# Ledger of designs, part 173: peptides against a protein of PDB entry 6J54

Target 1, 223 residues: chain A of PDB entry 6J54
Amino acid sequence: NENLFASFIAPTMMGLPIVTLIIMFPSLLFPTPKRLINNRTISIQQWLIQLTSKQMMAIHNQKGQTWSLMLMSLIMFIGSTNILGLLPHSFTPTTQLSMNLGMAIPLWSATVFTGFRYKTKTSLAHFLPQGTPALLIPMLVIIETISLFIQPVALAVRLTANITAGHLLIHLIGGATLALLNINTMTAFITFTILILLTILEFAVALIQAYVFTLLVSLYLHD
Target 2, 42 residues: chain B of PDB entry 6J54
Amino acid sequence: QFQFTGIKKYFNSYTLTGRMNCVLATYGGIALLVLYFKLRSK

## One batch from the design tools (peptide; made by RFdiffusion4, then SolubleMPNN)

Design b2_p20_6_s4 (from b2_p20_6, 14 letters changed)
Fold by OpenDDE base, seed 5:
Structure b2_p20_6_s4 (fold): chain B 223 residues (1-223), chain C 42 residues (1-42), chain A 20 residues (1-20)
Amino acid sequence: as target 1 above (223 residues)
Amino acid sequence: as target 2 above (42 residues)
Amino acid sequence: SLAEFQYNLQLEVVDYLLLL
């Protein structure tokens, strides 16, 4: 199992962490436009960002729309890193739980504190669902409070688990195909087909998880 | 619209203000209990 | 109402996404 997890170890060169450079690399893929008429690639990127921004921020008021820049940068970062991580011999920073917690906890805290500052009455009322029997009020408030604190953990673990599991499956099936090449060529061909289908699925999962992560942060902001 | 009188006017699970007060009362009660046990041990 | 329907649909989608 140690060899399976070797790809998830943070890369270092001469004792210096290269992880910082890997994290900053995706930003180079999205340059800022300088011309009125841009290249096709930049135009498509801006169009996609505009569509996703319009869709995600439609539920927010004017004050909530201030978060659009941060949320869009977040989805672009997670999406790009996840896709790049599917390349051979690549390291995916989002497979590290520390990275995801580092993103989830501050964003979650900011949304919760923002809610308490501007919508104190509504935010406090969310700890008690409407129409609850009087006898269950104290217990339900406690449960809802615990549920609130589980949100950042669930947010980080979901992203980490999905991406990590995908990488592990690709490595396992890939190793199985190589082992079966000298045993049964027909079975190896079937396994290879499954590997291709799984790889396509992981590309979709990479984008979906980026979207879900950002959407949940946005939802917590809206309350 | 709901019409409540007495204590139910301030502590109910149907109105926004009532729900807020219930939550605050619950937190206050828990805090007082924790404080009581902490002071009792000393 | 249409607003209530949209709200319920959004909740259903969120629940589905949480299971993924």
Scores: peptide ipSAE 0.136, ipTM 0.759, DockQ to the pose 0.021
Fold by OpenDDE base, seed 2:
Structure b2_p20_6_s4 (fold): chain B 223 residues (1-223), chain C 42 residues (1-42), chain A 20 residues (1-20)
Amino acid sequence: as target 1 above (223 residues)
Amino acid sequence: as target 2 above (42 residues)
Amino acid sequence: SLAEFQYNLQLEVVDYLLLL
């Protein structure tokens, strides 16, 4: 059973945690542009960032668009870490709930407080949907308040659960494939095919979860 | 634009101000209830 | 309006993504 979760243990070298270096490694893949016309790789990256930025910030006003840098850095960080985590024998920091909570709670708090600061009346009104029957108002306000506080937890758990489950499935199916190689080669081949398909799916999930995480933070900011 | 009179003017689920007042009233009521039980226990 | 349509579409996409 411990072997199943071995890939989720924080790696250390000589008793020192190297998780910090692993977390910072994706930053090396996105160099800052220094020329008007960059190389193909940087140009593609910038193009993708611009497209995602335009799509994600389209719902925000001018004041909300000040968060563009933060949100784009967030999606790039989560996306890159998730993709790199799918490499063989790699450690994915986003599988750690502590890390995701460390991102979700501050960002959620910042969006909520920003909403209360600049749109106090609207933010307070969000605790009560329009058209609520008068008798249900107190109960619904309580429910909406609870829902608000569940948001950062749901945000972190969603990301953690999806990425962790994907890694676990890849590990299990991979282990099953290796075990079946000496038992039934044909079945092992089928299982291996499923593993490949699952891996492709997990690449998509990695990007989707990064996008969803960032998008939800953006939506909370929009209120 | 909704036309409400009386208590519904300030406490309604349709207008922004009314919704805000309802939320504040709910929180105030809960706070008073908690305060009541805290004072009662002493 | 087009803005409302885009907003609704975005919400629908978000809702779909939340189910994944």
Scores: peptide ipSAE 0.137, ipTM 0.766, DockQ to the pose 0.021
Fold by OpenDDE base, seed 1:
Structure b2_p20_6_s4 (fold): chain B 223 residues (1-223), chain C 42 residues (1-42), chain A 20 residues (1-20)
Amino acid sequence: as target 1 above (223 residues)
Amino acid sequence: as target 2 above (42 residues)
Amino acid sequence: SLAEFQYNLQLEVVDYLLLL
């Protein structure tokens, strides 16, 4: 049913794509601090960013911590877009596989190339797990090579599938709830309860997927 | 703390250098096989 | 009236969630 996917169509106005404006909109929600002591909302944002930054970059060396700005901007972007996507009649750019591939492939390639540039021996050795029996070495190297190339696809598909499936499930369960109101009130109440719990879960999933996406990019950088 | 002698010193799955050499040898072997089949068709 | 209010509130919330 094409009506189920109507919310996933890229919005346009007068034939011009407004997706670019939607992508840029979350950046307006994070203003730069201008005072030593900011208001409560900005202070909370800075505290959350600092907390997440310390957690994310704790595993990295000084060279890897140079990526802190990139990774923190990534998690803030994906997290904010996913949360804003739960607003009524909103368009979530992260539901588009092209958008997520556009983020995953460059970041993945950058981490892989950075690894080969600064940690060539470790990066090459990463294709063979330590302690592998001699007979399995050629096969395992091939498998690990294939696994490397699946990483950007896995990043994009994981984010896209989780956000898209959540949106679809909210619509389907919500529609079923409305239909059951006139058929069986008790069943409708159960369905409505599931819908509420699912909505709360999707808020959590929106943040978790942003964190996981950024974390995996960070892990690929660290190798 | 592994002691390797002979070919195992350079090709092993425990040391960093040994793992790297095994990976390079695998890629080299695949490249040679591909080259062999390419030249065989001619 | 309270039951009607709860019913209408439920419909409004469900409708709101369907717009997500």
Scores: peptide ipSAE 0.041, ipTM 0.675, DockQ to the pose 0.011
Fold by OpenDDE base, seed 3:
Structure b2_p20_6_s4 (fold): chain B 223 residues (1-223), chain C 42 residues (1-42), chain A 20 residues (1-20)
Amino acid sequence: as target 1 above (223 residues)
Amino acid sequence: as target 2 above (42 residues)
Amino acid sequence: SLAEFQYNLQLEVVDYLLLL
C-alpha cells in the first residue's frame, strides 16, 4: 500500500521542502502581457480569464467586482496545479487537505465578514429563509448557522476528495492494466481503454473543481 | 405586500427586518440558555 | 490529527474503489 500513496507524500530534497517551489511554479506559466497583440498562448490565456471573469462577476455589483482579481487568481492557481498534477510522477498540492483548508477558511471568512460589513441586515436575514413558519424559526436558524460553518469544510474536502480520488483511480486502473498484461492481453486492453477515458475525465474534473471552488467562494460573497 | 401589527411587526419571517430580529432573538435565547446552564452548574 | 484524517480518508476511498 505504500506505493499507492507515495505520490501524495510531500516531496523533500535533502530535508528541505520543495513544496514551496511546486506551488510557485504555476505562476511562471502565466506571464504578464506586454503587447497589445500577444502570442497565441498568452492571448488564449487572457481570453479564458476574461471569459471566466465575466461569468463569475456578472452576479456582483461594483463593490463585489473588486474581488475579481483574487477570484481569478484563485481559479488560475487551482486549475493550473490540478492540471500539472496529472503529469506522470508529479505532486499535486491540492491533494493535501491542509492546503485546501488554508485557502477555503480565509476566503470563506473574508466573504462572511464582508457580507456582515456591508450588508449586515441581509446577511443576518439569510439565516432564516423567507416564509418560514413561526414555530420552526429557532430550529431553522440553528440549522442554517451550522450550514454556514460547514461551508469552508465542504469546500476544502470537495476539492481534496475529487482530486485525490481521481489520482488514486488512475493509479489503480493503471496498475491493474499492467498486471493484466501478462495474464490476459485482451482484458488489459479493455482496462487500458478505460484508463484513457478516465484520464480525459480527470482533466475535465481538474478544471471543473477549480471552477466550482472559485464559483462557490464567489457565491458566498454574493450571499 | 405584507402588513403586520403588534409583535409580528418586529418578528416575522417575511420581512427583512423581521427575519433579522428573529435571528437575533434566537441567538440571544441560546446565549441566555448557555449562560443559565453555566451558572447553574457552579 | 489532520494528516491521520486525510490518510484514513484516502484508505477509505481506496477500499471503496477496490470493492467496485
Scores: peptide ipSAE 0.061, ipTM 0.755, DockQ to the pose 0.027

Design b2_p20_7_s1 (from b2_p20_7, 15 letters changed)
Fold by OpenDDE base, seed 4:
Structure b2_p20_7_s1 (fold): chain B 223 residues (1-223), chain C 42 residues (1-42), chain A 20 residues (1-20)
Amino acid sequence: as target 1 above (223 residues)
Amino acid sequence: as target 2 above (42 residues)
Amino acid sequence: EFGQLLEALVLQLIDWFNLV
């Protein structure tokens, strides 16, 4: 069982944590454009950023669109780290719940405080859904208050669970494939095929979870 | 669209103001209850 | 496999929170 979690241990070299370098590495993949007409790779990246920015900021007012830089940087960071984490022998920082909480709690708190500062009436009204029977109002307000505080935890756990589960599944199926090579080659081939299909799925999951995380932060800001 | 009179005007689950007042009333009630129990225990 | 994944995730969470 310890071998299953070996990939999730924070890597260190000479007693120094490499985690900081791993977290900063995705930033190197997104260089700033220097020319009017850049390379194809940079152009595609900028196009994707612009496309996702338009989609996510469509629900926000002009004041909410000020968060565009933060949200786009967030999705690019999470997405890139998740994709890079699928490389062999790579450490994925987003599998660490501490990191995801470190992102979720400040962003959630910022969105909640922003809502209370600029839209106090609407924010307070969100604790009571429309059409609630009078007898259920106190209970539902309490439940909604608890739900609010669960949001950052749910956000962090969702990302952590999805990415970690994918990595574990790849590890398990990969390990099974290697073990079956010496037992039954045909079965090993089938397992290997499943592994390939699973890795393709995990690439999609990596991007989806980055999008969902950023989208939920955006939705909390919209409230 | 909803016309409420009396106390229902201020405390309703349909209007924005009514919902806000209900939430504030709930928090106020809880705060008073907590305060009451704290003062009672002393 | 799903059960093992769930167990692994639970164990990881327990380790992170230092519950055991």
Scores: peptide ipSAE 0.066, ipTM 0.775, DockQ to the pose 0.025
Fold by OpenDDE base, seed 5:
Structure b2_p20_7_s1 (fold): chain B 223 residues (1-223), chain C 42 residues (1-42), chain A 20 residues (1-20)
Amino acid sequence: as target 1 above (223 residues)
Amino acid sequence: as target 2 above (42 residues)
Amino acid sequence: EFGQLLEALVLQLIDWFNLV
């Protein structure tokens, strides 16, 4: 059972944290284009970035579109780290709640403060839904304020839990397949098939969680 | 369009300004209650 | 085995929140 959590320990070499290098590595996979006509891989990457940018920024006004660069960088970072983390014997920084909180809290705070500065009346009005009975107004305002403060926590925990659970499940089923190889080969083959299907699912989950994280940040900016 | 008169003009749950005033009033009320209990304990 | 799992989970949570 101790081996289950060994993959989540932050790697250190000679007392130096290698985590910093792992975090910086995904940026090397997305070089900036310098030519008018780039390589096929770079062209596909730029095309995907343009598609996601158009979809995410469609709900924002001109002032909200200023955040496009930051949101696109965020989705590329989280998506790349999640996919690279599915490699064997790899460490995923996004499995650490501290890292996800470190991303979620500043971004959430920035969106909330931006809303209060530019749209103070609308932002304050969001604490009370329209058509609320007069007797429920104080209680509902309190609940809505609590809900606001839970948003960054929910954002970080969702990402951490989904990625961590996926890694654990792959490890458990992988261990079970190895154990069953010496007992029953037919059962081991079935479990191995499930493992393959699960790994494919986790690739999809990795991308979806990156998208959802960025989308929710964008949605909070819109509100 | 909603037509409100009197206190309902400033404190309503339908208009944007009314909702804002309700939120500010609730926060102000809570702050005053906290201050009251703090001063009472001393 | 369950106790060890719980201990490992607690240790992981401590690491997540950077308490130690």
Scores: peptide ipSAE 0.076, ipTM 0.743, DockQ to the pose 0.039
Fold by OpenDDE base, seed 2:
Structure b2_p20_7_s1 (fold): chain B 223 residues (1-223), chain C 42 residues (1-42), chain A 20 residues (1-20)
Amino acid sequence: as target 1 above (223 residues)
Amino acid sequence: as target 2 above (42 residues)
Amino acid sequence: EFGQLLEALVLQLIDWFNLV
């Protein structure tokens, strides 16, 4: 049924795409601090950003920490969009594979190019794991090169698939609960409980996927 | 420290330089093979 | 219903990759 994918259709107002406005909306939720002591909400946000920043940049040296601003903006963007996407009848831009590829490919390419630029020997040597038998060297190098090019695709597909599957599952279980309300109220209550648990899980998945996406980008930079 | 002699000094899977040389050699070999087949088809 | 689902999925994939 087309109703299953209705929530993933890009919204338009009077023929104009409002997707750009939806993408920019999360930025309004994170205002820049203007005072030494900010509001409670802003203080909590800044505290969370600092904690995540320290955790994410712990694996990087000073040169790698230059990417902190970009990585933190990325995790905040993906996290906020994923959480906002769980609101009823909301459009989640991260369910669009094109958007996720648009983020994954440039970031991946940037990390790979920076690696080749500053650590050329290490980056080239990374195509061959240490301790491989001599007979498997050419095959393993080919496999590792293929693996490298699959990284941005896997990064984008992972995010897209997890968020999209979550939304579809919520929709299906929600539809099942409504259908069972007229048939058996007891089973409907059970399915409704599952729906609640699933929604809680999807909140966690939304944050985890944002973290994993950013973490993998940072790991590609580190390697 | 690994004691490598002969060709194993330059092409090994344990040292960083050896691994790099192995990767470059494999890419070079593939490029030469592709070039050979292209020239053969003409 | 399965055919409609498949069609919707294909259309969604086309939108995802911005092929058309």
Scores: peptide ipSAE 0.056, ipTM 0.745, DockQ to the pose 0.056
Fold by OpenDDE base, seed 3:
Order: structure tokens, then C-alpha cells, then sequence
Structure b2_p20_7_s1 (fold): chain B 223 residues (1-223), chain C 42 residues (1-42), chain A 20 residues (1-20)
């Protein structure tokens, strides 16, 4: 039904796309620190960034750690957009596969090219797992090559599907609760409880998907 | 630790060089096959 | 049986796309 997918339509105002403003809005939520000791909000944000940065960059050498800024900005962007997307009547840009592909493909390409540039021998060797029987080498190399090219698609689809499915599920359960209010109030209460639990889950999913997306990009860089 | 002789020295699945050569050989073989079929069609 | 098939299909799709 048109009503189910109405929330996923790119919003426009007077023929101008508002999507650009929505994408830029999360940047306003993360101001740059100006003091040695900032307010609680900025301090918590900086602490979270440092914590995640240390965790994600622990597997990288000095050259890989140069990507820290980009990866941290990526996780902050996706995480903030996903959380903001859970607000009532909000548009979540990460539900658009085009945007997620637009992020995944360049980042994946950059990691692959960086690998070939600095670790050509290791990167080429990665297409063949160690200890493979000689007869299986050609087929396995083909499979690993296909697997590599599926990575950006899987990365984008994972994020898009998880966020979109969550929004749809909230909408469906919410609609069911409203419909059941006039039929059976007790059942409506049960479905409402499920809706609350689901919304909590979707908040977690919003953050987890941002983290997983960034982590996988980082992992591809490590390879 | 791995001592390979002959062709196995260059094409093996245990050393980085051997793995790389196997990958390159596979791609080269595929490229040659594609080229062969393209030339055959004309 | 149809429900089991649907569940299996959904689980396989989730696993294939690594959605969860």
C-alpha cells in the first residue's frame, strides 16, 4: 500500500530536495570542542568517539590509522542519521539504497586500491586461501574474486535492509495496534507492548548497523 | 619452512609468492580463454 | 508445512544477506 512506503519517499519542498538538508543536519549535533573540559554532552560524545576509535584502530598499523578520521566520521554520520530516523514522521536517508551504495562503493574501492598499492603481494595472495589443494585453486580464486565484488553490495544492502525493515515493522505493528483498539483492547495492549520492545530494539539496531558498516569497511582496509 | 622444487616453487598454495602466482595464472588463463573465444567468433 | 517453509526461507535469506 502507498501508506506503507510513504515514509520512504524523498521529501521535497516547492520542488527543491530537502534530502540535502536532512543529510547535513547531523553535523550540527556534533560541535567541535573548544575547552579542555567541555559540557556533559560534548564530553560524552568525545568519550564515545575515543572509545570506538581505539577499538576499531587497534587492528591497524600506523598507515591504517590514518583512516581513523574518515571511519569515525562515517560511523557518526550513519549512527546519527539512523537514530534521527526513528523520530516520528522523519525521513531516514539510510533507507535509500542509492545513498548506502554511494557510501559503500567508494569506500570499498578505496580500501581495495589501497591494499593493492601498499600490499600488492598480500592482496593478490588473499584471493587464494593458504593450503588449498592444487586442483581447487582456479575455482576458489574465481569464488574469492566474486566474493570481493559482492562486498560493497552486501554492505549497502545490509544497512538498507535492516533500517528499512525496522521502520516497516514499526509501522505495521503500530497500524495493527490502532486497528485492534476498536476490536479488542487487551490484544491491542499486547501489540502495543511489542511495539515498545521493537522500538527499543530498533534503536539498538540503528547503532549496531552503523558500527558494523564502519567495522566492515575497516576490516576490508586491514585485509 | 617450505622447500618446494620445480614448478611447485613458483606455484603453490602455501607461500605468498606461490599464491600470488596462482592467482595471476588463473586470471591470465581466463583472459586468454576470453580472448580466444572473441577471436574465434570473428 | 507452509509456515515451516516460509520460516526456513526467511532464515536463509537473513543468513544470505547477513541482515542479522
Amino acid sequence: as target 1 above (223 residues)
Amino acid sequence: as target 2 above (42 residues)
Amino acid sequence: EFGQLLEALVLQLIDWFNLV
Scores: peptide ipSAE 0.044, ipTM 0.752, DockQ to the pose 0.018

Design b2_p20_7_s2 (from b2_p20_7, 15 letters changed)
Fold by OpenDDE base, seed 3:
Structure b2_p20_7_s2 (fold): chain B 223 residues (1-223), chain C 42 residues (1-42), chain A 20 residues (1-20)
Amino acid sequence: as target 1 above (223 residues)
Amino acid sequence: as target 2 above (42 residues)
Amino acid sequence: EFGELLKALVNLLLELFQIV
């Protein structure tokens, strides 16, 4: 009845897409603190945000640190959506390449334009690595220019591919375990163990991909 | 510190200004080549 | 089966780009 890719179909209710509601749902999980000392959940969330913020913004100057809010919101958004996507029968918006491109392209363009605006000489010089032989300069500049334009695509594809591959792998191994239950119970137990280990790995991947995506955007801002 | 004279003063891969000029020269050259082929085809 | 697989892959790609 349902194919392998049924979990990636955009959900609809009475023909109306509910993807927008799913995208907005993670925002409800991060309420704004109102007290000096909040409950344990909010305190842990704030602690994690502060740690990651300090780590990511340590490489930036004062002007670069103004991007802290944007970058931290990005990592929380991607991380929360990825983790929620691991719930059974859930839809993960970050499996859609259009969404990831929609995030990567504007952020990349913003970092590139800010670099050219405030550090024009350094940004232009970045297309030519230090100490290159004179004969290789034109070719290397072209390669570095192409590399720059591949960056937003690489960001989007990396996130999409990792999350999608993880979901597919869980589905395939899960299906294999069910099929093997009636054939060989021992092998089914082995594949089930692999499935458990894989799900743990995918939880880690969900967080790591959010971190890597945000980190790379931050690094492009730093140049 | 690097000491360059002549054309190497403006076009080098070691100084920031030299690298910038090399990049600009490369882009300018490519633009001129594209323009040349575009005008030649007409 | 190959045709069905190809159709499934195309559907996946269309969903990934939100074309469908």
Scores: peptide ipSAE 0.039, ipTM 0.717, DockQ to the pose 0.054
Fold by OpenDDE base, seed 1:
Structure b2_p20_7_s2 (fold): chain B 223 residues (1-223), chain C 42 residues (1-42), chain A 20 residues (1-20)
Amino acid sequence: as target 1 above (223 residues)
Amino acid sequence: as target 2 above (42 residues)
Amino acid sequence: EFGELLKALVNLLLELFQIV
């Protein structure tokens, strides 16, 4: 059982954690454009960033669009780390709940405080859904308050659970495939096919989770 | 769209101001209850 | 097996929070 989780242990070198270097590595994959017409790879990258930016910021006013740089950097960071984590023998920092909480809590608090600063009436009114019967108002306000505080936890756990579960499944099915090669070749072929399909799914999940995380932060900013 | 009179004008679930006032009243009531029980236990 | 599962879950949780 310990071997199943060995891939999630934070790597160290000479007694020093190299997690910091791993976290900083994705930034090297996104060079700044230096020319009016860049090469094909950078052009495609910039095009994707612009498309994603337009989709994410379409729901925000001018003040909310000030967060565009923050949100776009967040989605690119989480997406790149998740994809790189699918490489063989790689370590995915986003499998660590501490990291995801470290991102979720500050961003959530910033959006909540920004809401109270610029949209005080709307933010306070958000604790009570419109059209609530008068008898249920006190109870529902309490429930909505609790729901607010669960948001950062749910945001972090969702990302962590999806990425971690995907990695575990790939390891388990991969190990089962290797074990079945010597027992039943036909069954091994079936499990290998499942492994391929699962790997494709995990690539999609890696991108979707990055998008959902950023989208929810953006949604909380919009109130 | 909605016409409210009296207390419902200030405390309702349909207007922004009404919802805000209901939330503040709820928190204020809870705070007063907590203070009451703390003072009574002494 | 239940004890081993519990140990694995605890270790996973501790690792996820980087407490260990």
Scores: peptide ipSAE 0.052, ipTM 0.726, DockQ to the pose 0.055
Fold by OpenDDE base, seed 2:
Structure b2_p20_7_s2 (fold): chain B 223 residues (1-223), chain C 42 residues (1-42), chain A 20 residues (1-20)
Amino acid sequence: as target 1 above (223 residues)
Amino acid sequence: as target 2 above (42 residues)
Amino acid sequence: EFGELLKALVNLLLELFQIV
């Protein structure tokens, strides 16, 4: 059973953690453009970044658009790490809750702080929904306060849980297929088909989770 | 537009200012309660 | 089997948080 979770152990080389190198590796896949007319790969990447940037920043005003670079770097980082993590025998840093908390907490705190700084009245008013009966005001303010503090945890857990669960399922179904190859080839083929479908789904999940994480951070900034 | 008179003008759940004041009042009340129990325990 | 699964889950959680 420990073999099922071996892929989630932080890799080490000669006693030194190589996680830092793995985290930095996705940056090598996105080179900076040096020409007016770039290569096809770089052009596609820039096009995708531009499209996602337009979509993400459509909700924000000029002040919120200052965060465009940070949010785009975030989505590219999470997306690339998640996709690379789906490669066989790869370590996905985003499966580590510590990493995702390390991203979620500062970004959440920054968005909350910016909200209080520039929109103090609106930010304070967010603790009380409009139209609340007078008897529910104190309790609801407490609930909304608790809800606010749960937000960074929810961001981190959502990302980690989805990516981790996907990896676990791939490993489990993969192990099942290998075990069934010696028992029944037909059932193994069915299980293998499920594995393929699951892997395709996990590619989609990898991108969606990156998008959702960045989107929620962006929404917290907007609020 | 809601027209409120008296205390409801400052403490309402419909206006932005009213909501803000309600939140501040709630936090102030909680802080005072915590302070009261802390001082009482001493 | 349940105990082993639980132990594995706990170990996974510990690894996820990088506590150990």
Scores: peptide ipSAE 0.041, ipTM 0.723, DockQ to the pose 0.055
Fold by OpenDDE base, seed 5:
Structure b2_p20_7_s2 (fold): chain B 223 residues (1-223), chain C 42 residues (1-42), chain A 20 residues (1-20)
Amino acid sequence: as target 1 above (223 residues)
Amino acid sequence: as target 2 above (42 residues)
Amino acid sequence: EFGELLKALVNLLLELFQIV
């Protein structure tokens, strides 16, 4: 119980942060294809990248499609880090809010600034929804302005909270199963089944959160 | 498609230009209010 | 126990922000 949050501590060896190595590790799992006919694993990876690229870029114009490389790299990075974080005794860098803010704020600012630069009229008009009654215009503009600034925070917190909550649940249920093994084997088996179902769910959540994070960044770019 | 006349032509929530002008007017109004309170304190 | 839980949550939050 005392070490419930120990898995979220940034790992260090000899005073050197291992976090940098952990962040770089997923990049090794995605080698660049050099052949026309690649290995099965690389072919599957490229196929998945193409599918996700087609889905995400469908909402963007040609200028927005220039961001495809960055968005695809982002989803692969977050997705791979989240999946690797579900390994036993592994540290997920995406559980750190600082990392997610470090990704969210620059990407959000880039999308907002590009919008203001190339589509100034449309971007300014987005602060006021269409069809707003005249009396609500000033208040709604203020609310939309506040909403804009909350976007990067919500983006980072959503990813952090969902991944962190999943890890906490796995640890709590895992600890409960171990404690119940010596008390009642039947209840321990039930809790273990729940743990398995939860781990499967967390695999899905890990991928979904990566997709949602990237999708929202792309949507902010589109708007 | 919506034809507005007078002030509503420039400040409306249905046209893109009208929405933009409303936003700018709102920010301008807030800036003037802030300026007023700042000058009032002096 | 509630106080310890609160401390744990605060410590988690502080660590998430990497403030401490």
Scores: peptide ipSAE 0.043, ipTM 0.715, DockQ to the pose 0.055

